Peptides against a protein of PDB entry 6FRK. Designs and how they scored, part 317

Target 1, 411 residues: chain A of PDB entry 6FRK
Amino acid sequence: NEEVLNAMLKEVCTALLEADVNIKLVKQLRENVKSAIDLEEMASGLNKRKMIQHAVFKELVKLVDPGVKAWTPTKGKQNVIMFVGLQGSGKTTTCSKLAYYYQRKGWKTCLICADTFRAGAFDQLKQNATKARIPFYGSYTEMDPVIIASEGVEKFKNENFEIIIVDTSGRHKQEDSLFEEMLQVANAIQPDNIVYVMDASIGQACEAQAKAFKDKVDVASVIVTKLDGHAKGGGALSAVAATKSPIIFIGTGEHIDDFEPFKTQPFISKLLGMGDIEGLIDKVNELKLDDNEALIEKLKHGQFTLRDMYEQFQNIMKMGPFSQILGMIPGFGTDFMSKGNEQESMARLKKLMTIMDSMNDQELDSTDGAKVFSKQPGRIQRVARGSGVSTRDVQELLTQYTKFAQMVKKM

## One batch from the design tools (peptide; made by RFdiffusion4, then SolubleMPNN)

Design b2_p30_4_s4 (from b2_p30_4, 10 letters changed)
Fold by OpenDDE base, seed 2:
Structure b2_p30_4_s4 (fold): chain B 411 residues (1-411), chain A 30 residues (1-30)
Amino acid sequence: as target 1 above (411 residues)
Amino acid sequence: DELEELKKKLKEETDVELKLFLKKKMYELA
């Protein structure tokens, strides 16, 4: 039993390290999981794998929760949000994404460019703000970021803006002069929230960078960027541990809409490669699709049929921003989204549904649909002919279903 | 910066598996 536990923990630790989770956190997680698992309960015939996965999941949830409530803006008040972070972290783009997010929610939102160090910083902010129809402030001539930030904040306070976002200078190195400048800006504008923007792709450097910022400025929130790339988001755990501040949003691409509120459960599921079934469930619940209670209950019991997959695809097509929903489906992760626009992804889903429309009730309602087809290969040929696709296309669908169903059974 | 941080972590780490991982990651960045 202990050997099996140690082998499984080794696999999990390797996966977390490959996801850029800090080595110290992985070590602590391993110890906490070992302490949380009752070896006697493992002997009683419970699914040892499920128990270990659940223990790992719980400990990861604790690592993402700093025990501090996230700051939220107050409606009808002037909320000053200062952004800090290294150059190339996506800070300027993230300022625009956050401004657009609040604007779409009916907040009177504006942007201030207090980056005097980077040539073209104001032009970049102005371009992004103009595209999103967000009011902006900055200077081409003023070199003191304190003056620009103070004047911009005063202007937008006088114009009764509710969300005032201040972008600051980023540098390539942790220079003391940068931190002094950020502190001077923070002291002048008295921000209600300081947001640290971190690039998830910097891997094991996330801890040291996040700590350097927290040691110099009162970081109260974290935004993690570049979670659409090869970064699995393990650096986010390092940022939370170093800053003791909650992740409030994530950046999931280059588009202004590639920005979402941070959700713990979906993030941890994605980090573990389990997919985001809970986030899919939450999104399904947010849509008040009353017909989905039965689906949620089946998913909780680890039952997943081809019909349940079909219903999920129907729900996805009814749900807005398709890119965000596909990333939540186990097996439809980054590889499915990275190769096409939203229309191509919709066309692929519609093709999969057309294949399933040629299946019979016995095939659709089987708790192991792939096994039904593997036992009787003539079914694949029938479905292929009925849907006008190749036998390979049907096999690819069954492979996707099998991956999804295996993930659901592990939850 | 990442390579320097990995070198620092490698000096401080005592776990053999974690050292191997750090070395692998350093090799991928070099």
Scores: peptide ipSAE 0.034, ipTM 0.657, DockQ to the pose 0.007
Fold by OpenDDE base, seed 5:
Formats: structure tokens, C-alpha cells, sequence
Structure b2_p30_4_s4 (fold): chain B 411 residues (1-411), chain A 30 residues (1-30)
């Protein structure tokens, strides 16, 4: 029993390390899971794999919870939000995404560019802000970020803005002079919230970088970017541990709408590659799609057809930020999202839907659609010819469907 | 920076399996 537990924990630890979870956190998690599992209950014939997965899930949920309530802006007040982070973290893009998020919720929102170090920083912010119709401030001539930030904050306070977002210079290295500038800006504008923006793709470097920012400025919130890529987001656990601050939002693509409030359960389910059917159901229910009850009932009964998958793809295409929803679908691993922007992901779904448009009702409505095709290989060739794709493309779709349908049957 | 951090972690690591994993990750980044 202990040998089986250790072998399964080894597989989980490997998967967490491949997801860029910090090695120290993986060790601690392994010991915590081993202590939480009753070996006697494990001997009684319970599904050892499900029990270990549940214990791992529970410990990962604790690692993303800093035990501190996230800061929230106060309506009718002036809320100053300062952004900090490395160059290339997506900080400037994330400022625009957060501003747009609050604007869509009816907040009077503005942007300040206090990045004087990077040539074209103000032009980039101005372009993003103008496209989103967000008021902005910055300078082409002022080189002191403290002056720009102070003047911009004062201007927008006097104009009764509720959300005032300040973008700062990104840093390449832990240069003390650049951290001192960041502290001077923070001291001058007295922000209500300091947001650390972290790129999920930096993997094992997340802990050291997050700690370096927290040691210099009072980071109170974390935003994780580039979760549409190959990064499974394990570095987010390191950022929470180092900053002792909650993740408040995630960035999931290049579009201004590729931004959502952080949800713990969906994130951990994705990190483990379990998919988030519950979070998908919740997100689908939030959109009041009339066909959702029928899907939920089918999923509860372990029934999933190619038609049900087609309907889900149609719903996903209607739901907006496509990368967020695909990552919640079991069997649509990071490989489906990682290979392109939102437009390429949409083009891939549209290709899959076009393949399914060439299927007949017997194929679409079968609870074992992949077996229907495996028994009669001529169906694959018919569908491939009808949709203008290769037989390989049809087989890849059926493989993806099979992975999803097997996951639904195990729920 | 990731490669340097992995090198640091590899020096501090005693677990044989985690060392093998870190070496593999370092090879994928090199």
C-alpha cells in the first residue's frame, strides 16, 4: 500500500513540476498529502487514484489561499491602483484589461502611463486606451515617473474618477535603483492597492521574482498573465506564497476581454489537468444559455455525444474570451490553446465544427461516437471528404471527443 | 533567469528524482 501511494505521489509530483510548481512547494505538498491519507481507508478498496487526487486538490487550494481578503475598490471613492512587474510580464496590457473590466461594470476608470524607461510605453498605452475609449494620462517630455504619476493622479482625482490605474516601468533585473524609483512612485501617489503582474511562462523563477517585488513594495494583489500559453500556471502558487497576496485576476490571451476574476477551483482543476466541468457549468449558467439544463443533466448521467460537443463549441464561441473556456473543458489540454492567439483557437474550433457538420445523426447522437467510427472506418473517409480535411484531422477530433466522454463517464 | 534559478535549485536539492527533473528542465531550456 505505501509503495503504491509513493508511486502515485511520484506521478503527481512530476505533473506538478511540469506545471511549473515550485520544487519546495511540491515537497511540502507530497508530505501533507501523505499525512492526510489514511492508509487503512486506502486498503479498504476505495479508488486510490481519486483519493490521492482529492487530497492533492485540497492541498493546492490551500496554497493559492494566502488567508487575506482581496482588496476591492469602493464605489463613489477615488481608488488608486498601482501596477508593478517585470518587463514583458504583460503589465501594460493588463492595466488596459483591468481598466476595461471596471469601465464595463460602470466605474469611471482612467489610465496613467508612468513608464518613462521604455521607449513607446506611452504610445502603447494610448493606443490600447483609445481603442477601449478609456481616458489616459502620460507625457512625452517628462522623464520623472513620480511627477507624471502625481500629476496624473491629481488630474483624475479632480475630475472625480473612481478607478485610477498607474502603470510603472517594467524591470529586467533586480536593480536597486529601479526598485527605489518604484518605491518613490508608491510613496508619492499613496495607492490603495499595489498589483504585482506575473508572467506564468517564467516557470521556476516566479518565487524569487515575486519575493523581490514584495520585499521592496507593499504588494497586496497578484495578476497572472499568459495562461493561454504552455504555462500551466504553477508559478502562481509561488507568487501567492512569496507575496502573501491573493490572485485577483488572470490574463488568458491578447484581446482586451481575455481577462477574468481569479477562481480557485477552476484554476486548480486546470493545473491538475482534470478540467473544470463545474466551473464550465457555472460560467454557462452565468450566461443564462437556455440549453444548459439539458447539458448538465446529460453530464450528470455520464452521457456525452458529438452533438453535445458541437453545441458546447457553439456556446463557447458566443461566450467571449475563448481561451478561458477551452481550458476548462476536460481533454482540451493546454496544447489546444498554446499554439495560437484567440483567432487561431476560434479557427480550430470552427474547423472541428465543420468536421462535425459532415457527420450524420447516427454519428452525432451516439453515446459512443468514437466506437461507431472505429467499427466502420469508411465513415472517417466520408466525413473527411465531406469537410475537406484529412482522415487524420477526423481521427484527432474523435480522440479528443473520446477523452472528454471518458472524463464525463468518470464524474 | 529561469535557467539560473534551476541551477540554484539543483545545487540545493537532495532528492534524486527532483534532481533528475531539474536536469531535464534545464536541458529543455538550453
Amino acid sequence: as target 1 above (411 residues)
Amino acid sequence: DELEELKKKLKEETDVELKLFLKKKMYELA
Scores: peptide ipSAE 0.028, ipTM 0.477, DockQ to the pose 0.008
Fold by OpenDDE base, seed 4:
Formats: C-alpha cells, structure tokens, sequence
Structure b2_p30_4_s4 (fold): chain B 411 residues (1-411), chain A 30 residues (1-30)
C-alpha cells in the first residue's frame, strides 16, 4: 500500500512540476498528503486514486488561500487600482480587461497610462481603451509618471469615476529604479488596491519575482495572465505564497473578454488536468446555445457519450476564441493546444468530428463508448476506413473521449 | 551546489522537454 501511494504521489508531483508549481511547494504538498492519507482507509477498497486526488486537491486549495480577504471596490466611491508587474507580463492588456469587466458590470470605469518609459505605451493603451469604449488619460509629452498618474486620478475623481485603473512602467529585470518609480506613483495617488500582474509562463521564476515586488510595494492582489497557453498556472501558487495576497482574476486569452474572476475550485481542477467543467458550463450558458441545457444535465449526472462530445465540438466551433473553450475541456487542454494556432485547433476538431461521423448510433450513444470499441476491435477498423483516417487516429480520439468521460464520472 | 546549478540551467534553457527534465531532476535532488 505504501509503495502504491508513493508511486501515485510521484506521478502527481511530476504533473505539478510540469504545471510550473514551485519545487518547495510540491515537496511540502507531498508531505502533507502523506500525513493526511490514512493507509488503513486505502486498504478498505476505496478507489486509492480518488483518495489521493482528493487529498492533493484539498492541499492545493489551501495553497491558493492566503488567509486574507480579497479587496473589492465599493459602489458609489472612487476606487483607485494601481497595476504593477514586469514588462511582457500582460499588465497593460490586463488593465484594459479589468476596466472592461467593471464597465460591463455597470461601473463608471477609466484607464490612466503612467508608462513613460516604453515607446508607444500610451498609443497601445489608447487603442485598447478606444476599442472597448473606456475613457482614458495619458500624455505624449510628460515624462514624469507621478505627474501623469496624479493628474489623471484627480481628473477622474472630479468626474465621479468609480473605478480608476493606473498602468505603470514595466522593466525586463528587477531594477531598483523601477521599484522607486512605483513607490513614488503609489505615494502620490494613494491607491486603494495594488495589483501584481504575473505571467503564468515564467515557471519557477514566479516565486522570486512575486517576492521582489511584495518586498518593495504593498501588493494586495494578484492577477495571473497567459493561462491560455502551455502554462497550467502552477506559478500562481508561488505568487500567493510569496505575496500572501489573493488571486482576484485570471487572463485566459488575447481578447478583451478573455478575463474572469478567480475561482479556486475550477483553477485547481485545471491545474491537476481535471478540466474546468463548471467554467465550461458557465461559458456555454453565457452563449445562449439552445441545446446546452440537455448537455449540462448529462454532465451533472456523470453521463457523457461520443455524441455528447460531438455536440460539444459543434458548440465550440460556433463559439469565438477557440483556445479558451478547448482549455476548459478535460483531456484536451495540454496536448491539443500545444501544436498550433486557433486555425490548426479548428482543423483538428473538424478531423475528430469526421471520425465520429463514421460511427453508428450504438457507438455514439453508448455511455461506455470506449468499451464498445475495445470489445470489438473491428469497429475501429470500420470507422477508420469510413472516415479515411488511420486506426491510430481513431484510437487517439477514443483515448481523449475516455479521459473526458472518466472526468465527468468523477464530478 | 547541484540544485543551484540545475536552477541556473533551467533559467537558461528554452527547450520545453529539457526544462521538464531539469525540473524532474531538481525534484529528485531536493
């Protein structure tokens, strides 16, 4: 039993390291999971894999909880939100996403560009803000970020804006001059919240970067970006540990609406490769696709057929930014997105649908479709011939379906 | 010393497979 536990923990620890979780946190988690699992309960015939996954899930939930309540803006007040982060973290894009989020919720929202260091920073912010119809402030001539931030905050306070977002200069490295500039801006505008923006793709560097920001400025919130890519967001755990600040939002793509409030359960599920079925359901409901209620009910009951997967692929193809939705589907996130742009991902879905078009109703409507094919290997050859693909392509589809169906049955 | 050397290599490496290999080695040494 201990050997089986150690083998399964090794797989989980490997997956967490592949998800960019800090090595120290992975070790601590391994020890905490070992202490929390009763080996006698594991002997009693309970699914050992489910118990370990639940223990790991519970310990990861604790790691994303800083024990501090997230700051929230007060309605009818002037809330100043200052953004800090490295260049290339997605900070400027995230300012626009947050502004758009609050604007859609009926908040009077504006943007200030206090980045005087980067050529074209104000043009980029102006372009994004104009496209989203968000009021903005900045200068082409003023070089002092303190003056721009102070004037912009004063202007928008006088105009009774409720959400005032200030974007600051980023740097490629942690430079003392950057931190001094951030402190001067923070002291001048007295922000109600300081948001650290972190790129999820920086991996093991997340802890050191997040700590360096927290040691210099009073970071109260974290936003994690680039969770649409190969990064599973394990660096977010390191940022929470280092800053002792909650994650408030996540960036899930390049579009202005590729932004959502942080939810602990879906995030940890995605980190473990369990997908985000709740987030998929929420997103599917937002799209008002008429056939969605029947699919949601089947998913809630742990029923998932190849036909249900086909219908999901049809729905996904009707949905705009394809990358987000694929990243929410259990078993598709890592291997499906790794190889191509959005067009290649669509071509791959069309190929999978073409394979399923060669399946019969008994195969499509079976709640155990993979077992139907495993019992009669001649079905794989029939489907492969009918769709003009290899038997390997059909086996890969069935492997993806099996991963998804196993996850739906576990929810 | 080996752990710090692996951290340095991980920072310098751009290959995803090599990064994963280095992370696994770091986990074994840590």
Amino acid sequence: as target 1 above (411 residues)
Amino acid sequence: DELEELKKKLKEETDVELKLFLKKKMYELA
Scores: peptide ipSAE 0.000, ipTM 0.256, DockQ to the pose 0.009; fails the geometry check
Fold by OpenDDE base, seed 3:
Structure b2_p30_4_s4 (fold): chain B 411 residues (1-411), chain A 30 residues (1-30)
Amino acid sequence: as target 1 above (411 residues)
Amino acid sequence: DELEELKKKLKEETDVELKLFLKKKMYELA
């Protein structure tokens, strides 16, 4: 039993190291898991793998909990949020994402560009802010970030903005001059929250970087970026440990809407390759996708009609940005759909639905829809003419349906 | 093999997870 436990813990530790979890945290987790597993309970025929996974999951949940409640903005107040982080961390993009998130929630939100170090920082922020219809402030001539931040905060306070986001200079290296500038900005604007933005792809460097920021500025929140790539986000555990600050949001792509509130359980599930089942459930519930229990029951019985396919395409169309949903399903990487592919796939789904709109109830409700069309080829020509497509397009739809129906029949 | 794995998932997954899985597979086929 102990040998089996040690072998399974070795596999889990390897997977966590491959997920960029800090080696010290992995060692500590291994010890905690060993202490939490009763070897006598493992003897009772319980699925040893599930027990170890559950123990690992519980210990990872503790590692992402700093024991500090996340800061939340107060409605009807002026909330100043200062962003800090290295260049290339996605800080500027994350400022725009956070601003857009709060704006969509009905907060009066604005952006301040206090990055005087990077040429074109203000133009980039202005472009992003304008595209999102977010009010912004910055200067092309003022070189002191303290002056820009102070003037911008004062302006937006006077205009009764509720969320005032200040983007600061990012540098390629941890430099004392950068930290001093951040401290001067923080002292001048007195932010209600300081957000450290961390790139998940930096792996084992996450701890040292997060610590360096926390040692110089009062970081109260963490945002982890680039969780869309191969980075499983294990560095986020190191950032929480080093900053003693909660993760409040995650960036899951390059787009302004690729931004989500941090949830511990889904994140750990994804880190372990279990997928974000909880986030999927929440997303399905938020979308009010009709619980087609009847469809599930039919699928369990190996029945699948063209109407059932149509209803699934409607459900797909209701779910909106699929890239996010697909990245939540266990065993499917986040890379599965670029936004370009999503629009094309949506257009394809709409085309397929338009073809099915020209089918009759006998064709749609047949448990062997492809056979109905194969027996009477004139139906294909009717549907093609009715939907304004080629007979080939109808045959392609029927081929896709047949593949899916065969998959369901084998279930 | 993919079908047995799918059967196993279908037995182990909640009805919500199954719906999502099916939606995903349909989206891949579209």
Scores: peptide ipSAE 0.017, ipTM 0.361, DockQ to the pose 0.050

Design b2_p30_5_s1 (from b2_p30_5, 17 letters changed)
Fold by OpenDDE base, seed 5:
Structure b2_p30_5_s1 (fold): chain B 411 residues (1-411), chain A 30 residues (1-30)
Amino acid sequence: as target 1 above (411 residues)
Amino acid sequence: SEAEELKKLLEEAEPELKIFLKLMLFLLAM
């Protein structure tokens, strides 16, 4: 029994190390799991694999819990949120994602660029903010980040903004001058929350980096970025352990919507390759497919149109990165889709939608589906010309639609 | 197998999730 336990723990420890979990945390987890497993209960013929997996899951959940309640903004108050992190961590993009998240929830949100070190930092923030219709502040001429941050915070406080996000200078190295500048900004604006932004792709470096920030500034929250389908997320455990601060959000891609509240259980389930069926159900339900009842009723009647397929394609595109959605299905590892294959699949989907954008309502809403095009071949030529594709590409779309409609009607 | 787990999920899933999973399977087969 102990040999079997040690062999299975070795496999789990190897998988966690391959997932960028810190070696110290993996050792601690191994000892905690050994102490939590009753070897006598394991002798009783229970599925030893499930018991070990459950013990590992429980210990990983404890490693993500800092024992500190996450800060939350107060409605009707002026909440100042300061962002800190290395250059290339995705900090500036994450400021825009967080601002957009609160704006979509009906908060009066704004952005301040206090990054005077990086040329074009303000232009990047301005571009992101303008695209999302978020009010912003910054300077092209002021070089003191304390002045910019103070003036911007005062302006937006006077305008009764509820969420005031301050982006700061990121640097490539832990320099004392960076930490001094961050402290001066923090002292001037008195933030209600300091958010450390960490890139998950730096792997084993996450602990040392997170610790260096926590030792210099009062980090109260962590955001983990670049948790795309390939980022195994083990660095997130290191960030929590080093900062003793909760992960509040994760960045899941490059789009402004590729941003979600951190959920412990789904994250650990995904880290272990168990999938996240519950999170998949939540994501499907969050799409507010009010039209899904209408679609289900149509399907019960054996109806599925080209428009119904187009709407389903739009829904998939709103769920975020395809690799992440697949990685929520049990058995589909996060590595199932290479980043290249994901982009190719999304490009194929966009191509199909572009062909359908050249269809008319009679074609999209026809219960005859592909038969409308077979009865009138001139429609295929019109759609092909309108979308800039070959008649063969339109025929392939119609063939794919027919196969898909047959699959969906077998519900 | 991954296919058996997915088949089980498809059998147990709500109609909305079934449509989604079928669509995902279709897109993966493209």
Scores: peptide ipSAE 0.171, ipTM 0.741, DockQ to the pose 0.024
Fold by OpenDDE base, seed 3:
Structure b2_p30_5_s1 (fold): chain B 411 residues (1-411), chain A 30 residues (1-30)
Amino acid sequence: as target 1 above (411 residues)
Amino acid sequence: SEAEELKKLLEEAEPELKIFLKLMLFLLAM
């Protein structure tokens, strides 16, 4: 029994190290799991694998819990949120994502660019804010971030903004001058929350980086970015351990909507490759697929049109990065699709949609589906010319549609 | 196997999730 436990723990520890979990945390987890597993219960014929997985899951959940309640903004109050983090951490993008998240929830939200160090920081923030229709403040001429932050906070307080997000300077290195600037800004604006933004892709460096920020600035919240790629999120455990602060959100892509509240259970489930079915259901439900009831009724009647396929493709494109959605399915690790394969798959999907954009309503809504095109081959040539593709590409789309329709109708 | 777990999930899933999972499987097979 102990040999089996040690072998299985070795596999789990290897997988956690491959997921960028800090080696110290993995060692501690191993000892905690060994102490939590009753070897006598393991002898009683219970599924030893499930027992170890459950013990590992429980200990990982504890590592993500700092024992501190996450700060939440108060409705009808002026909440100042200061962002700190290195350049390239996704800090500026995350400010816009958080602002957009609160705006979509009906909060009066604004953005302040107090990054005077990076040329074009204000232009970047302005572009993001304008695209999201978020009010913004910054300067092209003021070089003191304290002045910009103070003026911007005062302005938006006077205008009764509820969420005031301050983006600060980020450098490529942890420099004392950066920490001094952050401290001066924090002292001037007295933020209700200081958010540390960390790139998950830095792997084992997450602990040292997170600690360096916490030792200089009173970090109260963590946002982990770049959980769309190869980063399995093990660095997030290091951030919590070092900052003793909760993860409040995760960045899951490059889009402004690729941003979600942190949920411990789904995150640990994904980290262990167990998927996140619950989060998948939540994402499917968030799409307001009122059209799914109509689609289900059509499917009960054995109907599935090219339009129904097009709508399903649009729904997938709204769910965010395809690799992440797949990573929510048990057995499909986040690594199942390389970033290159994801882009290629999305490009293929977009190509199929572009071909369908050249179809008419009679073709899209036809219950005969691909048979409309087989009965009148001139339709294929029209669609091919309209979409700038070959007749072969249109025939391939129709073949794919026919296969998909057969798969979906077998419900 | 991952395929058997996914089949079980597909069997137990609500119709909405079944459609979605089938669509995902289709896109993976493309």
Scores: peptide ipSAE 0.167, ipTM 0.738, DockQ to the pose 0.024
Fold by OpenDDE base, seed 4:
Structure b2_p30_5_s1 (fold): chain B 411 residues (1-411), chain A 30 residues (1-30)
Amino acid sequence: as target 1 above (411 residues)
Amino acid sequence: SEAEELKKLLEEAEPELKIFLKLMLFLLAM
């Protein structure tokens, strides 16, 4: 039994290391799991794998809980949120995502660019803010980030903004000059929250980076970015351990809405490959598929059109990165699709939609589906010419539609 | 197996999620 436990724990520890969980945390987890598992209960024929997974899950949940309540903005107050982090961490993009999140919740939100070090930092912030219709402040001429931050905070306080987000300069590495600049900005604006932005894709470097920031700046919150890529999120555990600060949000893609409040249990479930069914249901429900009740009713009657398939393809494209959606399904790890395979799958989906954009309403809404094209082969040639594809590509789409329609009608 | 877990999920899923999961399976088979 102990040999079996040690073998299974070795597999879990390997998977956690491959998920970018820090080696010290993995060692501690292994010891804690060993102490929590009763070997006699494992002998009683209980599913040893499920018992170990549950013990690992409980210990990972404890590692993500810093024992400190997350800061939350106060309604009707002026909440100053300062962002800190390295260059390339996704900090500037995350400022815009957080601003957009609060704006959608009915908060009066603004952005300040206090990054004077990077050429075009203000243009990038301005572009993102303008696209999201978020008020912004910055300078093309002022080189002191303290002046820009102070003036911007004062301006937006006087205009009764509730959420004032300050983006700061990043560097390629931890530098004393960067930390001095961050301290000067923090002292000048007196932020209610300091958010450390961490790139999850830096793997084992997450602990050292997060510690270096916490040792110099009073980090109170963490945001983890690039959880849409090859990053399995294990670096998030390292950030919490080093900063003793809660993760408040995660960045889940390239879009401004690819941003969600951090939920501990769903995150650990995903990290272990258990999926996040609740989060998947929430994402499906957020699509406001009022059309899904109509679709479900059509499916009960054995009806599924090319338009119904097109609408389902649009819905998938709105849910964010395909790899993340798959990673919410139990048994599908976040690595089930390489970034290359995801892009190829999305390109295939877009190609199918482009072919369907050349179909008429009679073809899209036909209950006969592919049979409309078989009865009148001239339709295939028209659609092929309209979409710039071969007649074979249209026939392949119709074959795929027929297979999909058979799959969904077996509900 | 991943296939058994997915099959179980498809059996227990609400109609909306079941359609979505079937669509995902279709896209994976493309």
Scores: peptide ipSAE 0.184, ipTM 0.755, DockQ to the pose 0.024
Fold by OpenDDE base, seed 2:
Structure b2_p30_5_s1 (fold): chain B 411 residues (1-411), chain A 30 residues (1-30)
Amino acid sequence: as target 1 above (411 residues)
Amino acid sequence: SEAEELKKLLEEAEPELKIFLKLMLFLLAM
């Protein structure tokens, strides 16, 4: 039993190290898991693998939880959020993503560019803010970030903004002058929250960087960026451990919408390659599938129409990137589909829907759509002409429908 | 295997999620 435990823990520890989890945290986790597993219960024929996985999962949850409640903005108040982080961490992009997130939630949001060090920082912020229709402040002439931050915060306070985000200078190295500048800005604007932005792709450097920021600035929240399919989430654990601050959001791409509230359970499940089934269920349920009860009843009777297939295609198109959805299924890495293959699959789906838009209600609502078309081949030619496709493309759609209907009817 | 985990997920999933997972599997097989 102990040998099996040690072997499985070695595999898990290797996977966590490969996921850029700090070696000290992995050692501590291994000890905590060993202490949490009752070896006597493992002897009783319980699925040893499931027990170890559950113990590992539970200890990873504890490592991501700093035991500190995340700061949340107060509605109807002026909330000043200062961003800190290295150059290239995605800080400026993350400021825009956070502002856009709150704007979509009905908050009056604005952005301040207090990055005077990087040439074009203000232009980049201005471009992002303008695209998102977010009010912004900055200067092309003022070189003191304290003045810009103070004036911008005062302006937006006077205009009754609820979320005031201040982007600061990032440098390539831990420079004392950068930390002094950040302290001067923080002292001048008195932020309600200081957000450290961390790049997940820097791996083992996450701890040292996060610690250096926390030792100089009162970091209260963490945002992890570049959690795109290839980025190892283990650096997030290191950031939480070093800052003793909760992760509040994650960046999952370069788009302004590639930003989500941090959920501990889904994140750890992904880190372990277990997918995010709960988040998949939540996404499926957020699709107002009030019609799902009617579909489930139809399926119990072995009924599945072309319209039912069309509605399911619409639902998938609403769920967002197909790669992200697949990456929520256990065993399917986010890398299972290249972005190219995803676009091609979506184009195929859209083509099928366009063919179906040329079908009539009798064809769409038939319990055996393929049989309706086989009995009256003139329907295939009509639909082909109506959708601007070949008769072969319509036959291919009917073949796909028949295959799908067979899979769904086996419920 | 990924296929065995997906089968288990399909067995344990609610009917709504089963339909979705079957649709995803169908789209992956296209």
Scores: peptide ipSAE 0.171, ipTM 0.744, DockQ to the pose 0.022

